# Ledger of designs, part 10: peptides against a protein of PDB entry 8PQO

Target 1, 252 residues: chain A of PDB entry 8PQO
Amino acid sequence: VLLKEYRVILPVSVDEYQVGQLYSVAEASKNETGGGEGVEVLVNEPYEKDGEKGQYTHKIYHLQSKVPTFVRMLAPEGALNIHEKAWNAYPYCRTVITNEYMKEDFLIKIETWHKPDLGTQENVHKLEPEAWKHVEAVYIDIADRSQVLSKDYKAEEDPAKFKSIKTGRGPLGPNWKQELVNQKDCPYMCAYKLVTVKFKWWGLQNKVENFIHKQERRLFTNFHRQLFCWLDKWVDLTMDDIRRMEEETKRQ

## One batch from the design tools (peptide; made by RFdiffusion4, then SolubleMPNN)

Design b1_p8_8_s4 (from b1_p8_8, 5 letters changed)
Fold by OpenDDE base, seed 5:
Structure b1_p8_8_s4 (fold): chain B 252 residues (1-252), chain A 8 residues (1-8)
Amino acid sequence: as target 1 above (252 residues)
Amino acid sequence: PLPPSPIL
């Protein structure tokens, strides 16, 4: 098992991020899927449990069309089906990713707290002290181009170049986080993303767990760069606007 | 592939 807490600082409020996240997820999903081929939504419903209220989703990602034919022919039954169960009780979220073939030998869990701070809280997920000792804290800087792969880099998604017309925020210079402390009129938050990866295959555990963390870090980096650079597209939207957009997308 | 929902 490999645990890392990714801390993503953004020059947006916790309330703004609720809208921006949903918008950016919808937009990123459109760009990657070309219409959602290979994604099955089994459940999408409100839930209430242990005082937590939110939206529960269960999705299956069918990877059969996304892998070479020889991989499909050699893959065991269920090996190419990924289940994603998500509980969105914003400002808290939890996602659990499993695979039908690997069962208990594979788990990705992502637990997120959104806080109105600069990533300064320790153990925000309230882990036991012994478990917390094994968590690496990883800061993601959305303005740092060195954290972005050349193949993922787009100038229109660069926070170091973007300036919001609607809010006046950006561009984000090298010291933007330190400058925020002195800018009373600019809101900020941190998304604390505790990522637990389990891959219980002897000889491959560390390699696969580190690889998955590398992909998650890449995803979080690119997503939050997009979220910020799309600020003018979503900052004036309400939650009701987002719900209407989601309903319209489901009818297509 | 659909990126896992960045709500991840």
Scores: peptide ipSAE 0.103, ipTM 0.808, DockQ to the pose 0.190; fails the geometry check
Fold by OpenDDE base, seed 4:
Structure b1_p8_8_s4 (fold): chain B 252 residues (1-252), chain A 8 residues (1-8)
Amino acid sequence: as target 1 above (252 residues)
Amino acid sequence: PLPPSPIL
């Protein structure tokens, strides 16, 4: 098991981020080649459990079209079906990713708290002290180009170049986080993403767990760069606007 | 929903 807490600081409020996240997920999904191809939505319903209220989703990602033919031919039954169960009780979210073939030998869990701070809270997910000692805290800086793979870099998604017309936020310079503390009118938040990766196959555990974390970090980096650079597209939207857009997208 | 799976 490998645990890391990714801390993503953004010059947006917790309330703004709720809209921006949903918008950016929808846009990112549309921009992917094949869109919803190979994504099956089994459940999408409100839930209430243990005082937590939110939206529950169960999706299956069918990876058969996303892997080389030789992998499809060699893959055991169910090995290319990824189940994603998500509980969105914003500002808390939890996602559990499992695989039909690997069962208990594979788990990705992503637990997120969105807080109105600069990533300064320790153990926001309230782990036992012994478990918390094993968590690496990883800061993602959306303005740091060195954290972005050259193949993922787009100038239109560069926070160091983007300036919001609607809010005046950006561009984000090298010291933007320190400067933000002095800008009383600019909101900020941190997304604390505790990622638990479990891969129990002997001899491959560390390699696969580290690989998955590398992909998660890449995903979070690119997503939050997009979210910020799309600020003018979503900042004036309401949650009702987002819900309408989601319903319109489901009908296509 | 979270961002798409990094495997996708």
Scores: peptide ipSAE 0.068, ipTM 0.794, DockQ to the pose 0.547
Fold by OpenDDE base, seed 3:
Structure b1_p8_8_s4 (fold): chain B 252 residues (1-252), chain A 8 residues (1-8)
Amino acid sequence: as target 1 above (252 residues)
Amino acid sequence: PLPPSPIL
């Protein structure tokens, strides 16, 4: 098991981020030409449990079309089906990723708290002290181009170049986080993403767990760069606007 | 690669 807490600081409020996240997820999904093929939505409903209220989703990602034919032919039954269960009780979110074939030998869990701070809270997910000692805190800087792979880099998704017309936020210089403290009118937040990766296959555990963390970090980096650079597209939207957009997307 | 939902 490998745990890391990714801390993503953004020059948006927690309330703004609720809209921006949903918009950016929908937009990113549309931009992936193969995003609809092989995704089955089993459940998408409100839930209430233990005082937590939110939206529950259960999706299956069928990877059969995403792997070479020889892999598909040799793959055990269920090995290419990934289940994603997500509980969005914003500002708290949880996602659990499992595989039918690997069962308890594979788990990705992502738990996110969104807080109106600069990533300064320790153990926001309230782990036991002994468990918390094993968590690496990893800061993601959306303005730092060195954290972005050249193949993922787009100038239109570069926070160091983007300026929001609607809010005046950006471009984000090298010291943007320090400058933010002096800008009383600019909101800020941190997404604290505790990622738990478990891959129990002997001899491959550390390699695969580290690989998955590398992919998650890459995803979080690119997504939050997009979210910020799309600020003018979503900042004036309401949650009701987002719900309408989601309903329209389901009808297409 | 399915973009992991960034809500992930």
Scores: peptide ipSAE 0.108, ipTM 0.811, DockQ to the pose 0.200
Fold by OpenDDE base, seed 1:
Structure b1_p8_8_s4 (fold): chain B 252 residues (1-252), chain A 8 residues (1-8)
Amino acid sequence: as target 1 above (252 residues)
Amino acid sequence: PLPPSPIL
């Protein structure tokens, strides 16, 4: 098991991020070739449990079309089906990813708290001290080009170049996080993403767990760079606007 | 691979 807490600081409010996240998810999904292909939505319903209220989703990602024919032919039953269960009780979210074939030997869990701070809270997920001491805290700086792979870099998605016309936010210079403290009118937040990866296979555990974390970090970096650079597209949208966009996307 | 849902 490998745990890391990714801390993503953004010059947006917690309330703004709720809209921006949903917009950016929808936009990223549209931009993907074969967006929605092989995704089955089993459940999408409100839930209430232990004082947590939100939206529960259960999706299956069918990977049969995403792997070479020889892999598909040799894959055991259920090996190419990934289940995603998500609980969105914003500002808290939890996602659990499992595989039918691997069962208890594979887990990705992502738990996110969105807080109106600069990533200064320790153990926001309230882990036991013995578990918390094994968590690496990883800061993602959306302005740091060195954290972006050359193949993923786009100038239109560079926070160091972008300036929001609607909000006046950006471009983000090297010291942008420190400058936020002095800018009383600029909201800020941190997404604290506790990522738990479990892959129980002898000789491959560490390799696969580290690989998955590398992919998650890459995803979080690119996504939040997009979210910020798309600020002018979503900052004036309401949650009702987002719901309409989601309904329109489901009809396509 | 489908990116993990950015709701992650």
Scores: peptide ipSAE 0.101, ipTM 0.809, DockQ to the pose 0.186

## One batch from the design tools (peptide; made by RFdiffusion4, then SolubleMPNN)

Design b1_p9_1_s1 (from b1_p9_1, 6 letters changed)
Fold by OpenDDE base, seed 3:
Structure b1_p9_1_s1 (fold): chain B 252 residues (1-252), chain A 9 residues (1-9)
Amino acid sequence: as target 1 above (252 residues)
Amino acid sequence: ISSLLKSLI
């Protein structure tokens, strides 16, 4: 098992982020060719549990069409089905990814708290002390180009170049996080993303767990760079506007 | 995996 807490600081409020996240997910999904192919939505309903209220989703990703024929022919039953269960109770979110074939030997869990701070809270997910001591805290700086792969870099998605017309936020210089403290009118937040990766196959555990974390970090970095650089597209939208956009997208 | 993860965020 490998645990890391990714801390993503943004020059937006927790309330703004709720809109921006949903917009950016929808926009990113539209830009992906074949993103909807082989996705089955089993459940999409409101839930209430232990005082937590939100939206629950259960999706299956069928990878049979996305792997070579020889892999498909040799794959055990259920090996190419990935289950995603997600609980969105913003400002808290949880996603659990499992595989039918691997059962207890494979888990990706992503738990996120969105807080109106600069990533200064320790153990925001309230782990036991013995578990918390094994968590690596990883800061993602959306302005740091060195954290972005050359193949993922786009100038229009660079926070160090972007200036929001609507809010006046950006561009984000090297010391932008320190400068936020002095800007009383600029909101900020941190997304605390606790990522738990478990891959219990002998000889592959460390390699696969580290690989998954590398992909998650890449995803979080690119997504939040997009979210910020798309600020002028979503900052004036309401949650009702987002709901309408989601309904329109489901009809297409 | 990248396409799957964008829907997870």
Scores: peptide ipSAE 0.078, ipTM 0.780, DockQ to the pose 0.274
Fold by OpenDDE base, seed 1:
Structure b1_p9_1_s1 (fold): chain B 252 residues (1-252), chain A 9 residues (1-9)
Amino acid sequence: as target 1 above (252 residues)
Amino acid sequence: ISSLLKSLI
């Protein structure tokens, strides 16, 4: 098991981020060719549990079309089906990813708290002290180009170049986080993303767990760079506007 | 999060 807490600081409010996240997820999904192919939505309903109120989703990702024919032919039943269960009780979110074949030997869990701070809270997910000692805290700086792979870099998605016309936010210089503390009129937040990766296969555990974390970090970096650089597209949208956009996308 | 999984594969 490998645990990391990714802390993503953004010059947006917790309330703004709720809209921006949903918009950016929808937009990123449109830009991916085949972004609906092989996704089955089993459940999408409100839930109430343990004082949490939110939306529960259960999706299956069928990977049969995304793997080479020889892998598909040799794959055991259920090996190419990934289950995603998600509880969105914003500002808290939890996602659990499992595989039918691997059962308890494979888990990706992503637990997120969105807080109106600069990533200064320790153990926001309230882990036991012994478990918290094993968590690496990883700061993602959306303005730091060195954290972005050359193949993922786009100038229109660079926070160090972007200026929001609607809000006046950006561009984000090297000291943008320190400068933000002095800007009383600029909101800020941190997304605290506790990622738990478990892959129980002898000799491959560490390699696969580290690989998954590398992909998650890459994804979080690119996504939040997009979210910020798309600020002028979503900052004036309401939650009702987002719901309409999601319904329109489901009808296509 | 759904976009997250698609970008992982």
Scores: peptide ipSAE 0.058, ipTM 0.785, DockQ to the pose 0.575; fails the geometry check
Fold by OpenDDE base, seed 2:
Structure b1_p9_1_s1 (fold): chain B 252 residues (1-252), chain A 9 residues (1-9)
Amino acid sequence: as target 1 above (252 residues)
Amino acid sequence: ISSLLKSLI
């Protein structure tokens, strides 16, 4: 098991981020080819549990069409089916990813708290002290180009170049987080993403767990760079606007 | 988040 807490600081409010996240997920999904093929939605319903109120989703990703024919032919039953269970109770979110074949030997869990701070809270997910000692805190700086792979870099998605016309936010210089503390009119938040990766195959555990974390970090970095650089597209949208856009996208 | 899984594959 490998645990890391990714802390993503953004010059947006927790309330703004709710809109921006949904917009950016929708926009990113449109830009991805083959996004709808092999996705089965089993459940999409409101839930109430342990004081959380939100939306529960259960999706199956059928990977049979996305792997080479020889892999498909050799894959055990259920090996190419990935279950995603998500509890969205913003500002808290939880996603659990499992595989039918690997059962308890494979888990990706992503738990996110969105807080109106600069990533200064310790153990926001309230882990046991012994478990918390094993969590690496990883700060993601959306302005730091060195954290971005050259193949993922786009100038139009660079927070160090972007300036929001609607809000006046940006560009984000090297010390933008320190400067933000002095800017009373600029909201800020941190997304605390506790990522738990479990891959119990002998000899491959550390390699696969580290690989998954590398991909998650890459995803979080690129996504939040996009979210910020798309600020002028979503900052004036309401949650009702987002819901309408989601409904329109489901009808296409 | 559906986008998370797409980025891993």
Scores: peptide ipSAE 0.054, ipTM 0.776, DockQ to the pose 0.596
Fold by OpenDDE base, seed 4:
Structure b1_p9_1_s1 (fold): chain B 252 residues (1-252), chain A 9 residues (1-9)
Amino acid sequence: as target 1 above (252 residues)
Amino acid sequence: ISSLLKSLI
């Protein structure tokens, strides 16, 4: 098991981020999956559990069309089906990713708290002290181009170049986080993303767990760069606007 | 997750 807490600081409020996240997920999904090809939505319903209220989703990602033919031919039944269960009780979210074939031997868990701070809280997920000692805190700087793979870099998704017309936020210079503290009128938040990766296969555990973390970090970096650079597209939207957009997308 | 999956295969 490998645990890392990714801390993503953004020059947006927690309330703004709720809209921006949903918008950016929808846009990213359209851009990558061609409208959801190979994604089956089994459940999408409100839930209430232990005082937590939110939206529960269960999706299956069918990878059969996304892997080479030889992989598909050799893959055992269920090996190419990825289950994603998500509990979205914003500002808290939990996602659990499993695989039918690997069962208990594979888990990705992503637990997120969105807080109105600069990533300064320790153990926001309230882990036991013994467990917390094993968590690496990883800061993601959305303005730092060195954290972006060359193949993922887009100039239109570069926070160091983007300026929001609607909010006046950006461009984000090298010291933007320090400057933000002095800007009383600019909201900020941190997404604290505790990522738990379990891959129980002898000889491959560390390799696969580290690889998954590398991909998650990449995903979070690119996603939040997009979210910020799309600020003018979503900042004036309401949650009702987002819901309408989601409904319209389901009808296509 | 799409990006993750695409990078795993």
Scores: peptide ipSAE 0.047, ipTM 0.760, DockQ to the pose 0.786

Design b1_p9_1_s2 (from b1_p9_1, 6 letters changed)
Fold by OpenDDE base, seed 1:
Structure b1_p9_1_s2 (fold): chain B 252 residues (1-252), chain A 9 residues (1-9)
Amino acid sequence: as target 1 above (252 residues)
Amino acid sequence: ISSFLKALI
């Protein structure tokens, strides 16, 4: 098991981020050719449990069309089906990813708190002290080009070049986080993303767990760079506007 | 997560 807490600081409010996240997920999904292929939505309903209220989703990702024919032919039943269960009780979110074949030997869990701070809270997920001491805290700086792979870099998605016309936010210089503390009128937040990766195959555990974390970090970096650089597209949208856009996308 | 799954394969 490998645990890391990714802390993503953004010059947006917690309330703004709720809209921006949903918009950016929808936009990123449109830009991915075949983003909806092999995705089955089993459940999408409101839930209430232990004082937590939100939206529950259960999706299956069928990977049979995305792997080489020889892998598909050799794969055991259920090995290419990935289950995603998500509880969205914003500002808290939890996602659990499992596989039917691997059962208890495979888990990806992503737990996120969105807080109106600069990533200064320790153990925001309230882990036991013995578990918390094994968590690596990883700061993602969306302005730091060195954290972006050359193949993922786009100038139109660079926070160090972007300036929001609607809000006046950006471009983000090297000291943007320190400067933000002095800008009383600029909101800020941190997404605290506790990622738990479990892969119990002997000899491959560390390699696969580290690889998954590397891909998650890459995804979070690119996504939040997009979210910020798309600020002028979503900042004036309401939650009702987002719901309409999601309904329109489901009808296409 | 869709992008993540595509990056694993």
Scores: peptide ipSAE 0.048, ipTM 0.772, DockQ to the pose 0.839
Fold by OpenDDE base, seed 5:
Structure b1_p9_1_s2 (fold): chain B 252 residues (1-252), chain A 9 residues (1-9)
Amino acid sequence: as target 1 above (252 residues)
Amino acid sequence: ISSFLKALI
């Protein structure tokens, strides 16, 4: 098991981020070729449990069309089906990813708290002290070009070049986080993303767990760069506007 | 709904 807490600081409020996240997920999904071929939505409903209220989703990702024919023919039953269960109780979210074939030998869990701070809270997920000692804290800086792979880089998604016309936020210089403390009119937040990766196969555990963390970090970095650079597209939208956009996307 | 897997695959 490998645990890391990714801390993503953004020059947006917790309330703004709720809209911006949903918009950016929808927009990113439109830009992916194949529009969700191989994604089955089993459940999408409100839930209430242990005082937590939100939206529950269960999706299956069928990877059979995304792998070479020889892999598909040799893959055990259920090996190419990935289950994603998500509980969205914003400002808290939890996602659990499992595989039918690997069962208890594979787990990705992502737990997120959104807080109106600069990533300064320790153990926001309230782990036991012994478990918390094994968590690496990883800061993601959306303005740092060195954290972005050259193949993922786009100038229109660069926070160091973008300036919001609607809000005046950006461009983000090397010291933008320190400068933000002095800007009373600029909101800020941190997304604390505790990622638990478990892969129990002997000899491959560390390699696969580190690989998954590398992919998650890449995803979080690119997504939040997009979210910020799309600020003028979503900052004036309401939650009702987002719901309408999601309904329109389901009809395509 | 954070579909994290769409961006990983």
Scores: peptide ipSAE 0.059, ipTM 0.785, DockQ to the pose 0.367
Fold by OpenDDE base, seed 4:
Structure b1_p9_1_s2 (fold): chain B 252 residues (1-252), chain A 9 residues (1-9)
Amino acid sequence: as target 1 above (252 residues)
Amino acid sequence: ISSFLKALI
């Protein structure tokens, strides 16, 4: 098991981020999957549990079309189906990713708290002290181009170049986080993303767990760069606007 | 997730 807490600081409020996240997820999903190809939504319903209220989703990602033919032919039944269960009780979210074939030997858990701070809270997920000692804190700087793979880089998704017309936020210079503290009118937040990766296979555990973390970090980096650079597209939207957009997307 | 799996399989 490998645990890392990714801390993503953004020059947006917790309330703004709720809209921006949903918008950016919808937009990214359209761009990557061609409108949801290979994604089956099994459940999408409100839930209430232990005082937590939110939206529960269960999705299956069918990867058969996304892998080479030889992999598909050799893959055991269920090996190319990934289940994503998500509990979205914003500002808290939990996602659990499993695989039918690997069962208990594979787990990705992503637990996120959104806090109105600069990533300064320790153990926001309230892990046991002994477990917390094993968590690496990883800061993602959305303005740092060195954290972006050249193949993922787009100039229109570069926070160091983007300026929001609607909010005046950006571009984000090298010291943007320090400057933000002095900008009384600019909201900020941190997304604390505790990622637990479990891959139980002899000789491959560390390799695969580290690889998954590398992919998650890449995903979070690119996603939050997009979220910020799309600020003018979503900042004036309401949650009701987002719901309408989601409904319209389901009809297509 | 799709990019992740292309690298594992």
Scores: peptide ipSAE 0.044, ipTM 0.761, DockQ to the pose 0.301
Fold by OpenDDE base, seed 2:
Order: structure tokens, then C-alpha cells, then sequence
Structure b1_p9_1_s2 (fold): chain B 252 residues (1-252), chain A 9 residues (1-9)
């Protein structure tokens, strides 16, 4: 098991981020060709549990069309089916990813708290002290180009170049987080993403767990760079606007 | 997460 807490600081409010996240997910999904093929939605319903109220989704990703034919032919039954269970109770969310074949030997869990701070809270997910000692805190700086792979870099998605016309936010210089503390009118937040990865296969555990974390970090970095650089597209949208856009997208 | 799965394969 490998645990890391990714802390993503953004010059947006927690309330703004709710809109921006949903918008950016929708836009990213549109830009991904073939993203809907092999996705089965089993459940999409409201839930209420232990004072948490939100939306529950259960999806299956059928990877049979995404792997080479020889892998598909050799794969055990259920090995290419990935289950995603998500509880969206913003500002808290949880996603659990499992595989039918590996059962308890494979888990990706992503738990996120969105807080109106600069990533200064310790153990926001309330882990046991012994478990918390094993969590690496990883700060993601959306302005730091060195954290972005050259193949993922786009100038139009660079927070160090972007300036929001609607809000006046950006560009984000090297010391933008320190400067933000002095900017009373600029909101900020941190997304605390506790990522738990378990891959219990002898000889491959550490390699696969580290690889998954590397991909998650990459995803979070690119996504939040996009979210910020798309600020002028979503900052004036309401949650009702987002819901309408989601409904329109489902009809296409 | 869709992008995650695409990045793994």
C-alpha cells in the first residue's frame, strides 16, 4: 500500500472550484476521443449517509477494446473490467476503483477535501496517527512548468502566462502563493487529495503503486492547470448552468 | 479518472 496526499493550491474559492471542476471535467471529456466507449453507468443516484449528502455513481470501464488483442485473449474473466464508485458530496468527495479479477488485491482510493486555505492543514482526512505517519505530502504547483511533461505542455494552459480578464487573476509567478496572502481580494483554496494505492501482486507491488501515483499526480497537475486557465469560461456560470450543460451533453 | 485509465493503458 502506498499513500500520498496531493495538495493543490488554487487562486479560486471553494465555491468557485465546484463550478470550475464540473466545467473542466466536461471540457476534458469532450476533448478525449472515445472516452465514452466501454463505459457502463450502473448507478447514478443521490445518497445520504452519516450526514454526508451527495451524488453516488457506479461505473464500469470495459477495457477489452483498449488493450491489444493478445492481452484480451489471455486476460482472465473480469481482469479488464474496472469498477469506479464515487461519492460526490462537495466539498468532500471519494472515489474507489476496483477490479473484478484482483478483488481485494487491487484498490485505488481518492479522497478529497476542498478547504479555504493554503494547504497548511495536517491530517485533514483524519487518519489514525500510525497511518498518517506513512503518508507523503506532495505539493502540486500549477505555475511550476518543471512539474509538467513536455508532451502535456500547452501554452494556452500555462498559469504562468494566463491572465483572467474577468477576475484579473494571473499570471502566476514563481512566488504567486506568497503574494496571494497579501492580496486580500483574491480567494484561494487547497484540494487535499489523499490517494491510497494497493496492488498486491508479488514482485510488482511497488512498481505498479508508484506508477499509478505518477499518473494521478500528472492528471491532477494537468487538470488544475486547465481549470485555472479556463477561469473566464466558467467563473460566471452557476451550478444550474452546469447541470443544464450536463443534461445537454447526455442528450448528444 | 477517464484520463487516468487512458494514461495507464
Amino acid sequence: as target 1 above (252 residues)
Amino acid sequence: ISSFLKALI
Scores: peptide ipSAE 0.046, ipTM 0.765, DockQ to the pose 0.838

